# Peptides against a protein of PDB entry 7Q4I: the designs that were tried, part 143

Target 1, 281 residues: chain A of PDB entry 7Q4I
Amino acid sequence: HENSTIAERLYSEVRVLCWIMTNPSNHQKKARHVKRTWGKRCNKLIFMSSAKDDELDAVALPVGEGRNNLWGKTKEAYKYIYEHHINDADWFLKADDDTYTIVENMRYMLYPYSPETPVYFGCKFKPYVKQGYMSGGAGYVLSREAVRRFVVEALPNPKLCKSDNSGAEDVEIGKCLQNVNVLAGDSRDSNGRGRFFPFVPEHHLIPSHTDKKFWYWQYIFYKTDEGLDCCSDNAISFHYVSPNQMYVLDYLIYHLRPYGIINTPDALPNKLAVGELMPEI

## One batch from the design tools (peptide; made by RFdiffusion4, then SolubleMPNN)

Design b2_p21_5_s2 (from b2_p21_5, 10 letters changed)
Fold by OpenDDE base, seed 4:
Structure b2_p21_5_s2 (fold): chain B 281 residues (1-281), chain A 21 residues (1-21)
Amino acid sequence: as target 1 above (281 residues)
Amino acid sequence: SEEEEDEKKRREQIKKALEEA
């Protein structure tokens, strides 16, 4: 017998809308596998595309396809969310159609925070943005207040937010959010381990998998290690996860158990007031 | 922009790292 009482409580108290960045060519190849795996654990799941797909629950945004339009798609996605879904959740996750997310671990991280706090979380990078910005591929989650500020205060002002659809999507939203005083949170656990990962578990867990000249080591905002200590026991996301790997991860995380080992969850932290953050480690 | 060029380099290096794994 599995006891899910705490997870069920957090599902109710920490409501997450997940929007998936996809395109028509990936609806069947990638996006449907998100819907069949981790996406079913979101309180609401929406696929943001350039074409409507009723089977997938995909929305046709008024944007072109291609990597040069990812920033345009992100702007239109959050406009759509603000107009139609701002009260359907407390937190709003962006993920790619090859990102895998453990939503329960994200709810655990978010539990102490008020959704009225202007904050967002993800894998924090240091270049170009003073407070840092969150990696696009690892996925990032905005509070309800962060979405409001982004859509209402930042997007309408070309001085605060880039009007063109070109640019690095994750950098551009990071600039916009900083300009409206949305805080780039620390997503690390109490041991200083990361929770959002821009690569597959294998790339983080195996020491010396990448050269020291690999861009990631220059981009990470917080010091991180490789190997078993790279990653929180409560990790939230991984990127470049194939459709087949999504089903494997779903089985390993939610079904496969070593007999006789019982995991007791840590106590929930105290809730923070509006505007308060957890102390940095 | 410098950011776009760096983002392109990031993607290229990731692709290479994934192919080598």
Scores: peptide ipSAE 0.346, ipTM 0.877, DockQ to the pose 0.829
Fold by OpenDDE base, seed 3:
Structure b2_p21_5_s2 (fold): chain B 281 residues (1-281), chain A 21 residues (1-21)
Amino acid sequence: as target 1 above (281 residues)
Amino acid sequence: SEEEEDEKKRREQIKKALEEA
C-alpha cells in the first residue's frame, strides 16, 4: 500500500492546469498517450489544437497548422486559458505532445511560491533574453499572475509582445514575459540539479552522448553536468518522449518498486511571500 | 529572423541525434 497523503495534499494546494501543444494529425498518434499517462495527474488537462476533439478534450484554436504557427498557438492557448480557466488552477504548464512530466515533482518545486508572484519555470536558456527564457520542448509553467500579465499586459501591446505568429515560440514568450516583469525562475533543486529537460532521459544521463559543440551547451543558462548527477531526484520533465516511452516511464516511476527500499520525502519548505523567490544557487 | 534560423538549427541537430540513437 502506498502512502500518497503528501501527494494528495499538494494536488489540492498546488493546482496545475496542463495544456498540451498538438495538432489534428497527432491527436491519435501522440496526444491520447499523454492523456493516458502523465496528463491524468494534472488538475486540468487541455489539448490545444486547430481542430476540436471531444474524446481528447482538444480545443480548436483560431490558428493555422505548421511549425511557423507555434507562437500563434501559444498566444491563443493562453488567451483561452485566461478567459475560461484562470481560476481553475494556480499554475499553468505548457508541454508538447511528446513531453513527459512528473506532475508531483512540479508541485513540490512550486509549493513555496505564491501563484500571485509573477514567475515562470522551466529549462532556462540564456540567448536573446537578458533574464533568460524557458525551453519550449522541456515545457514551462507560469504562475496565475504570470498568465494574467502575459494576456492582459503583454499580448495587447506590439511593443511588448510580437503580434505576428512567426518566430521561435519559446524565445517570443520569453521576451514578452520579461517585458511585463515576469521573472524567469530557477528550477534547480537544492543540490543545483536541473528538473526540466529538453531531451529524453538517455541524452542527459549518458555522459558524452552529445558533441561538446552541441547547441545545448551554449544555450543552457546554468552550468550542468552529464551522467547520473545531471538530473534531480525530483526531475519534472523530458522531451522527445515517444508514446511507447511514456508508458515505460509511467511504469518505471509509478509502478516499479525496489522491494525493501522506502523513500522518505524531504520536508516541505516554508512558503514564500508574494514576490519572493528562493535563493539562486 | 536569427531566432527562427537558430530554432530550425536546434530542431535539425536534435532530429539527427535521435536518428543516430
Scores: peptide ipSAE 0.325, ipTM 0.866, DockQ to the pose 0.745
Fold by OpenDDE base, seed 1:
Formats: structure tokens, C-alpha cells, sequence
Structure b2_p21_5_s2 (fold): chain B 281 residues (1-281), chain A 21 residues (1-21)
């Protein structure tokens, strides 16, 4: 007796291509579990690797393996997407092979925005980039126009975008996107609660006596509190999710229901014009 | 770069936090 009509509408109107950052050693260990859980809810799912895997739908990018090549892999991934898939979706999500994403909540956040608006969303960090940048681990989503600007305008220009494959992936793409006037959006809900999370739910929900010196509190662009108010009821992503936890989350979110509790979704907001953002909260 | 060093520190601190959880 589940009514998925709104979710089905958003699946059609807010098309998302998800690309997963992975490597050959993680195809079976991690990536296949993304494919079997939340990745199946993307309109298109591609695994970006250094080796082809037809069972996984993994692409062999012309990059070396290793943590020092993540920026190189991100550049090649978006080049590949632009060349082969730019019209297959409206929005383009980067996630890691240990990121869990509630795609319906992402579609809800993205619904008012035009894919022709040069914007991207994620967990916004403040260092190094004036407008901020999105955390790599939490995942980030680019509009179609943002991908176009990144690949066509930023990447070919060493003054706008780092030519080397070294660097912090999330910072480097953030610099490139800023340099081509792609806006770092606000992904918070109407209550000011975050939607993209660079850690597991437990680390955000439980007030950890994390030392106030923990880097996260210095990096977050928007002030956030610990505890139940940390996280939107429409949260989008969590990072460092084990393969087993992906199946648990998939069950808890999509199958487990408290009997007699019915959640009525809020009305969809009005669509924004091209170039328009939601008002700051 | 400073950014790479900070990113490395972020990963190390996260790893520590995950090991203590």
C-alpha cells in the first residue's frame, strides 16, 4: 500500500547520473554493494575505475591507481561523462564506493533548480575556496551546466584548473568550479539542517565528545549542532558506510515501517528560474 | 601542498574516530 507517485515523478523530472569513485581492488568488496543498494535508484549508475568490469558497469579511465590520483580520476570521470552521458541526466553525483545516498531526498532538494543553472551541492567546507567547496567523501552533485563549464571552460585552462593529477580532489574541483562561476549551493533544509554528511550517521547523531579541535568544526561552512538536530529528516548522504551497513540502511529506509505511522510529504516548492538559487536560511 | 597535507590529516583523524567508535 505504498504510494510512490511523487517519487516516481521526481525520478522522471530530476534525472540523476551517479558515478562512483572506485578501483579494481574494490569492485567486488565495495562497489558491487553500492550497485545492489542505493545505486539502483539512480537513473544511471557508472563506476569510475582504472579497469573495465562489465558486470559492475565499470569504466577504465586513463589514470593510475592510488590516493594521489583521485583528482586525476575526477577530471577524467567528468570528461567521460561529458563526452558520453551529458544528455542522459540533469544532475551528476560523485560518490565514493563507501558513500550511501538516499537518491529520492537528493531529487527533492534539486527539484526547484534548473539543470542549466551553474550550481553544485554537497557538504560545504570553507577553507581554501572563497565560496566554499563540497566535501569529497559526502558526495557532491553538479548540474548539467556545471559539468559543461567544468569540462569545457575550466579543465582546458591551467590558470582556472590544476593540470596535474595531484592535490585534494574536493578542493581542486571546488577551485575549478569557482573559477568558472559555478555556484556552491546551500544543501541545508528549511530548518537549516544538513543533508550531505562526510561521516556515518552515528558520528553525526550522537553528540560525540569530539574535541572542539576536531577539524570538521573548523571546516564546515555553515554552523551545525551535534545531536538529533544535526541532520535533516531528508538527509541525502553518509560516508564511511561499510558494505554490510549499506544493506542495513537500505532495509531501514525503504522496507522497515512503524505500523500506523504515515508520513505525508511536503508540497514541492516552486521551480526557480535559470541562475536562481533558493533564499539563504 | 597545504591542501594535500590537510586532506591527509582529515583522513587520519577520521580513521582514528572510526577506530574509537
Amino acid sequence: as target 1 above (281 residues)
Amino acid sequence: SEEEEDEKKRREQIKKALEEA
Scores: peptide ipSAE 0.325, ipTM 0.872, DockQ to the pose 0.781
Fold by OpenDDE base, seed 2:
Structure b2_p21_5_s2 (fold): chain B 281 residues (1-281), chain A 21 residues (1-21)
Amino acid sequence: as target 1 above (281 residues)
Amino acid sequence: SEEEEDEKKRREQIKKALEEA
């Protein structure tokens, strides 16, 4: 028998709305598999698309399809969330339809923070934005206050936030959030290991899987190593996860157990005041 | 923009890395 008491507590105290960026061609191919795996562990799950799908719970945003409209979708998605769902959760996760997320690990990371703190978390990159920005593919999570500031303060002001729908989605939201004093948080664990990953586990866990010239090593905000020390034991997300691999990960993480090994969770940290961050590692 | 071009390059390199894996 599994004891989920702490996870159930965090499910209630750290409410997460997950919105999935998708398109009509991926509703059946990808998004459905998110809904059947990790997405069921969100407090609220919404698929943001250009077409409505009642089976998927997909919302038709007033945007065109294509990679050039990802920034447009992100803006409209957060507008929709703010209008309809801002009180349904404390934290608001963006993920792609090929992102896998361990929501319990995200709740653990978020637990000490107030949702009224203007902060967001993800895989932090250093280019283009002074405080850094979060990788779009790894997924990123905004506090309720961060969503409010983004939608109410940033989006209406072309000087603070790009009005056009073109641009790198993750960079553009990073610029907007910085301009309204939303802090780019540190998502690393107490050992300095990352929690949000822009690739599949294999690409991070296998040493020398990528060349030293690979862009990732120049983009990461915090130093990280390859191999077993790459990743937190409480890792939150991986990207480029195939539909089949989502079910494999779901089995490995939630069902497969080595007999006789008991994992005792660490004690929860103290809650922070509004505006307070965890000390830098 | 430079950011869009870099994002495109990132995606292309990832696709290549995934195909070689």
Scores: peptide ipSAE 0.347, ipTM 0.877, DockQ to the pose 0.721

Design b2_p21_5_s3 (from b2_p21_5, 9 letters changed)
Fold by OpenDDE base, seed 1:
Structure b2_p21_5_s3 (fold): chain B 281 residues (1-281), chain A 21 residues (1-21)
Amino acid sequence: as target 1 above (281 residues)
Amino acid sequence: SKEDEDFEKILEETKELLEKS
């Protein structure tokens, strides 16, 4: 027997729209596996593509395919969300079709925040953007107000937001959001452990990248460790997760239980006022 | 993203470590 009362409460109070970055060639290979696993736990799930797919619930955005158009696709995706879905959720997650997300852990992180606070969360990187930006692969989540500011205030102004479709998607949205005073939040838990991860679990959990020359150590905004202490017990996302590994993770996280071990969830934190952030650790 | 550029190297290094553990 499982008690999901708190998770059910958060499902209703912290509504998340997940949009998945994909393309027509990956609808069957990758995207459908997101839909069959973690994506089903979003309040709303939309696949952003260049071709419509009614079985997948994919939207055809007016963009070309290829890595050089990811920024263009992100802009059009959020425009589409703002036009059609801005009231369908409180928070708006971008993820790739090879990102795995534990949505309940994301709701827990987001619970104290107002969706009217201009804030977004993810794996924060320090280069290029003064306040930092969120890694595209780890996925990032915008408040409703952040989406509004991005679409209404930033996108129409070439001085605030890059008008062409080129550039690193995550850096460009980070610049745009900073320019409209959307805050780059701290997604770390109370122990200072990360929740959004730009690599597979194995990469983070195994002490391997002790080489200080590895770019990740120069990019990460907050200090992080390797091994079991790398990751929050309430981790939210991992990147480069294969379709098969999505089902494995889904089983391990939601079905497999060690008999006789019962986890009691911590109490929910107090809600913050509009514009207020959790203290940095 | 920046991580995409090094993904193949990361995977290779991770596999090597898993084999040694």
Scores: peptide ipSAE 0.204, ipTM 0.749, DockQ to the pose 0.139
Fold by OpenDDE base, seed 2:
Structure b2_p21_5_s3 (fold): chain B 281 residues (1-281), chain A 21 residues (1-21)
Amino acid sequence: as target 1 above (281 residues)
Amino acid sequence: SKEDEDFEKILEETKELLEKS
């Protein structure tokens, strides 16, 4: 038997709306499997698409399909959230339809922060944006205040936020958020290990003789190691997870247990005041 | 995203790493 008392508490105190970037061709192939696995652990789950799907709970955004429209979808998605759902959650996660997220670990990371603090978290990259930006594929989570600032302050101002729909969506939102003083948070655990990952677990966990020339090592904002020390015990997300792998991960994380090993969770940190961040590691 | 640009390469590299492990 599991004791989920702390997880249940965090479910109520750290409310997360998850919106999934998808398209009509992926509703059945990918998005449905998100809904049947990790997405069910969000307080609210919405699929942002170009076509409505009542079975999936997909929203038809007024955008075209294709990679060149991802920034447009992101803008419209957050506009939709602000208009309809801003009070339904405290935190607002963007993920792809091939991102897997351990929502309980995200709630644990977010617990000390006020949703009124203008902050967002994810896998931080250093190029293009001075404070960094969060990888789109790893997923990124905005506070309620960050969403407000993005939609109300940034989007209406072409000087603060790109008005056209072109560009890398993660870079563009990163620029917009910086321009309205939304802070790019540090998502690392107390040991300095990452929590949001832009690749599959295997790519991060296997000590690779990866060529130091691999772009990731130049993009990552914080120094990271390969192998078992790459990833927090409380990791939040992985990207490029196939539909089948989502069910495997669900089983491994939530069902499979080594008999006789009891995990005692760390104590929750103290809550921060509005505007306060955790100390940098 | 930058990841999407190199996705196929990442998959190939991952496969190679798994085969070597």
Scores: peptide ipSAE 0.185, ipTM 0.737, DockQ to the pose 0.155
Fold by OpenDDE base, seed 5:
Structure b2_p21_5_s3 (fold): chain B 281 residues (1-281), chain A 21 residues (1-21)
Amino acid sequence: as target 1 above (281 residues)
Amino acid sequence: SKEDEDFEKILEETKELLEKS
């Protein structure tokens, strides 16, 4: 028998709305597999598209399709969330239709923070934005206050937020959030290990003699190692996860158990005051 | 994203690493 008491508590206390970036061509190929795997563990799951799909629960945003419209789609997605769902959750996760997320681990990370704190988390990159920005592919999560500031304060002001729909989606939202004093949080665990990952587990876990010239090492905000020490035991996300791999990960994480090994969860940290962050390691 | 631009290369490199391990 599995004891999920703490996970159930966090499900209630740390409410997460997950919105999935998708398009009509990927509704059946990718998005439905998110819905059938990790997406079911969100408090609310919405697929943001250009076409409505009642089977998927996809929303048709007033945007065109194509890579050049991802920033436009993100702006419209958060406008939609603010208008219809701002009180349905405390935290608002963006993920791609090939991102896999362990939602329980995200709730654990978010637990001490107030949703009224203007903060967001993800895989932090250092270029283009002074405080850093979160990788789009790894997924990023905004507090309710961060969403409010983004939609109400940033989006209406072209000086604070790009009005055009062009540009790198993750960079542009990062600029907008910085301009309204939303803090780019540190998502690392107490051992300094990352939780949000822009690639598949294999790429992070295998010590690649990756050329030190690989762009990722220049982009990552915090120093990270490869191999088994790359990743938190409470990792939150991986990117470029195929539909088949989503089911494999679901099995490995939630069903497969080594007999005789019992993991006792760490105690929950104390809750932080509004505006307070965890100390940097 | 920067990740999307290099995705195919990353997948190929990852595959090669897995095959050599």
Scores: peptide ipSAE 0.179, ipTM 0.740, DockQ to the pose 0.152
Fold by OpenDDE base, seed 3:
Structure b2_p21_5_s3 (fold): chain B 281 residues (1-281), chain A 21 residues (1-21)
Amino acid sequence: as target 1 above (281 residues)
Amino acid sequence: SKEDEDFEKILEETKELLEKS
């Protein structure tokens, strides 16, 4: 029998709204599998689409479909969240319909932070944005204050936030957030290991799986290792996870247990004051 | 834009990587 007392506490104290970027063609193919796996562990789960789906709990945003509309969809998604759900959670996660997230690990990372601190977390990339920006595919999580600043301060000002719907979604939100002094946090654990990953576990865990010239190594903000030391024991997300792999990950993470090995969780860190960040490694 | 072109390139390279795995 599992003891989930700490996880239940964090579920209550670190409330997470997860919104999933999807489209009507992926409601059945991808999004429903998020809902049936990791999405059920969010405090609130919303699918942001161009068409309503009551079974999925999908919202029809006033945007078109296609890669050139992802930024538009992100803007409308956060506007929708701010209007309807800003008090339903403390933290607001964007994920794709092929992102897998271990929500308990995210709550653990977020626990010391105040949701009134203007901060967001994810897989930090270094180009285009001075403080960095978070990879869209790995998913990124905004504090309640970050959402407020984005929607209320950034979006209405074309000088602070791109008004058209084109562009790299993750870069554009990164620019907007920087312009309203939302801090790009460090999501690495105490050992300097990453928690948000823009690829499948296989691509990160297997040494030399990618060419050294691969763009990822030029984009990653923090130096990272390959192999088993690449990733935190408390990793949060992986991208390009197929629907079938989501069920496999759910089984491996939440059901499969090595008999006789008991994982004792580390003590929770002290809570930070509003505006305070953990020291960067 | 330059950024859009870079993004499309990133996506293309990522897709190619995934297809090889």
Scores: peptide ipSAE 0.031, ipTM 0.638, DockQ to the pose 0.734

Design b2_p21_5_s4 (from b2_p21_5, 9 letters changed)
Fold by OpenDDE base, seed 2:
Structure b2_p21_5_s4 (fold): chain B 281 residues (1-281), chain A 21 residues (1-21)
Amino acid sequence: as target 1 above (281 residues)
Amino acid sequence: SKEDEDFKKIREETEKLLKES
């Protein structure tokens, strides 16, 4: 028997629309497995593609396929969301079709924030953007106000947002959001541990798994350690998760329990006013 | 762009890391 009362409350109070970056070749291979695992815990789940798929609930965006069109697809995805779904959620998550997300942990992180606060969260990187930008692969979540500013204020202005579809998707949206005063939030928990991860759990949890010269250590905005202290107990996302691994993670996170260990959730923090952020750690 | 090249390198390094794992 499981008590999910707090999770159910947060499901209603912290509404999340998840949009998944995919393509027609990955509808059956990858995207379907997102829908059958973590995606079912979103309040709304949409697959953004170049072809419609009624079984998947995929939307055909007016963009070409290929890695060079990811920025174009992101712009069109948020335009579509703003036009059709801006009131269907409070927060809007971008994830890839190989990203795994613990949506309950994301709701917990987002709970104190107003969706009218211009803020977004993810795995923050320091290069290229002064305030930082969020890793595309780890997934990033925009407030409703952030989406509004992105679509209404940034996208129509070539001086604020790149009109060309080329470029690194996550860097370009980071530039656009900064230019309309959307704040790059701090996703770390109260212990300073990260919640959004651009790699599989194994790459973060195993000490000395990566060389000290690995680019990640130069890109990460906040100092982090390897090993068990790398990751919050309330971690939100991992990237490069295979379809099979998604089912493994679903089992481990939602079904497998060590008998006799009872987890009591921490009290929810106080809600913040519009425009207010949690203190930096 | 330089940024696009950097991201290509990041992806290549990530793919290499995944293969070595």
Scores: peptide ipSAE 0.029, ipTM 0.646, DockQ to the pose 0.742
Fold by OpenDDE base, seed 1:
Structure b2_p21_5_s4 (fold): chain B 281 residues (1-281), chain A 21 residues (1-21)
Amino acid sequence: as target 1 above (281 residues)
Amino acid sequence: SKEDEDFKKIREETEKLLKES
């Protein structure tokens, strides 16, 4: 017997629109598997592409394909969301078509925050942006107010937001958001463990004495350890997840249970006022 | 992204560690 009462409550109170970065060549190879797994747990799921696909619910954005156009696609995606879907959700997640997300854990993290607070969350990196920016691959989630500020205040102003479609997508949106006073939140749990991850679980869980010179250790905003202590019990996302791994993760997380072990969820925290953030750990 | 460039290296390192464990 499963009790999903709290998850159902959060589904209603913490509405999440997930938009997936994809392209026409990946509609069948990757995107449809997102739709069949974790994407079905979003309140709304949209695939942002250069071609329409009615079966996938893919939108054709007015952008070219290729890695050099990811920033352009992100700008157009959020413009589209603001125009058509800004009231359909409270929070707006960007993910790649090879990102896996545990949406319930994201709702838990977001629960205390007002969607009218200008804030966004993800795997925070240090370089290029003073307050940090969120890793594109790990996925990042904007409040409704953050989306409004991005689209209405930042995008129309070349001094605040890059007008060209080139550049690192995650860095560029990070710059834009900082320039309109959208706060880069702390997504860590109460134990200081990360929730958004730019790699597959294996890469984080295995104590790899990765060369201390590995860029990731220089980029992470918060100190993190490798091994079992790397990741929150309420982790939200992993990147570079293959289509097959998505189904495995779906089974392991939502279906497979060790008999006789019952996890009781912690009490929900108190809601924060508009503009208030959780204390740093 | 910076992540994409180094993913292959991370995978190779991880695979090595798994074989050694």
Scores: peptide ipSAE 0.090, ipTM 0.739, DockQ to the pose 0.135
Fold by OpenDDE base, seed 3:
Structure b2_p21_5_s4 (fold): chain B 281 residues (1-281), chain A 21 residues (1-21)
Amino acid sequence: as target 1 above (281 residues)
Amino acid sequence: SKEDEDFKKIREETEKLLKES
């Protein structure tokens, strides 16, 4: 039997609401597989769609479908969360229906932070936003205070937040959050390794898998390497994960064990004061 | 816009990467 005492503690102390970006055509194809795998480890799991699905727990947001409506859906999703669920969690994760997340690793990263600190985490990109913005595909997590500022302070003000539903959703939310002084946090571990990834593990773990001219290398905010040292032992997310790969990852992470190897977790860091961030690496 | 062109490039390069994997 596994000793999950620390994980259970963090489940209670670092409550995470996960909302999944999806559409009606993907409810059965993709979203249900999130629900059957990593999504079950969230404290609350909600699928944000344009159609209701009671079996999936999907919400019909007042938005159209298509890539040009993703920003609109993100705005409505967080409005919905603020209205109905702001006290149901401490942290609020956006993920796609092809994002895989190790929620326990996210709780570990978030543990020292106050939910009242205006901060959000993810895979940080450097263009368009001075402090950076978080990759939409890798998923990003807002503190409760960040959600409040986004919904209450940013969204109602066209000078702070784009009123149109067009544009890259991750860039647009990044602009809005910066405008209300929500900090773009550093999600790297103590060794400087990334935790949120906009691609599948294969694309990050294989050296020289991508050309140096590939957009990702120009967009990353922090210097990163490829290969086995690319990724934290406590990595949080991967993107473009197929439904089949979700089950494979669930098996590899939570079931497959090398006999005789016992992982001893690091001690939890001290909790930070409200407004305090971990030191930069 | 420049931003739209950049994101078009991102999509195209990403799709190529995914197809080759």
Scores: peptide ipSAE 0.512, ipTM 0.922, DockQ to the pose 0.812
Fold by OpenDDE base, seed 4:
Structure b2_p21_5_s4 (fold): chain B 281 residues (1-281), chain A 21 residues (1-21)
Amino acid sequence: as target 1 above (281 residues)
Amino acid sequence: SKEDEDFKKIREETEKLLKES
């Protein structure tokens, strides 16, 4: 027997629309497995593609496929969300079709924030954007106000937001959001542990003897460690998760329990005023 | 992409570490 009362409360109070970046070749290979696992825990789930798929609930955006069109797809996805779904949720998560997300942990992180605060969260990287930007693969979540500012204020202005569809998707949205004063939030927990991860759990949990020249160490905005202390107990996302691993993670996180160990949830923090952020650690 | 190549390397290294642990 599980007590899900707090999770149910947060499901109602912290509404999340998840949109999944995918393409027609991955509808069956990857995207359907998101729908069958963690995606079912979103308040609304939409797959953004170049072709419609009624079984998947995929939207055909007016963009081409390929890595050089990811920025174009992101712009069109948020335009679509703003036009059709801006009031269906409080927060708007972008994830890839190989990203796994623990939505309850994301709701816990977002709970104190107003959706009218211009803020977004994810795995923060430091290059290219002064305030930082969020890793595309780890997934990132925008407040309702952030989506409004992005679509209404940034996208129509070529000086604020790149009109061309080329470029790194996560960097380009990061530039646009900075230019309209959307804040790059700190997603770390109270112990300073990360919640959004651009790799699989195995990479973060196992101390790597990788060369200090590895790009990730130069890109991370906040200092992070590897090993057991790498990750929050309330971690939100992992990237490069295979379809099979999604089902394994679903089982491990939601079903498998050590008998006799009961986790008591921490008390919810106080809600913040509009425009207020949690103190940085 | 650079990220994909880096991930492949990381995965290979991680698998080696897991076998050695």
Scores: peptide ipSAE 0.025, ipTM 0.598, DockQ to the pose 0.127

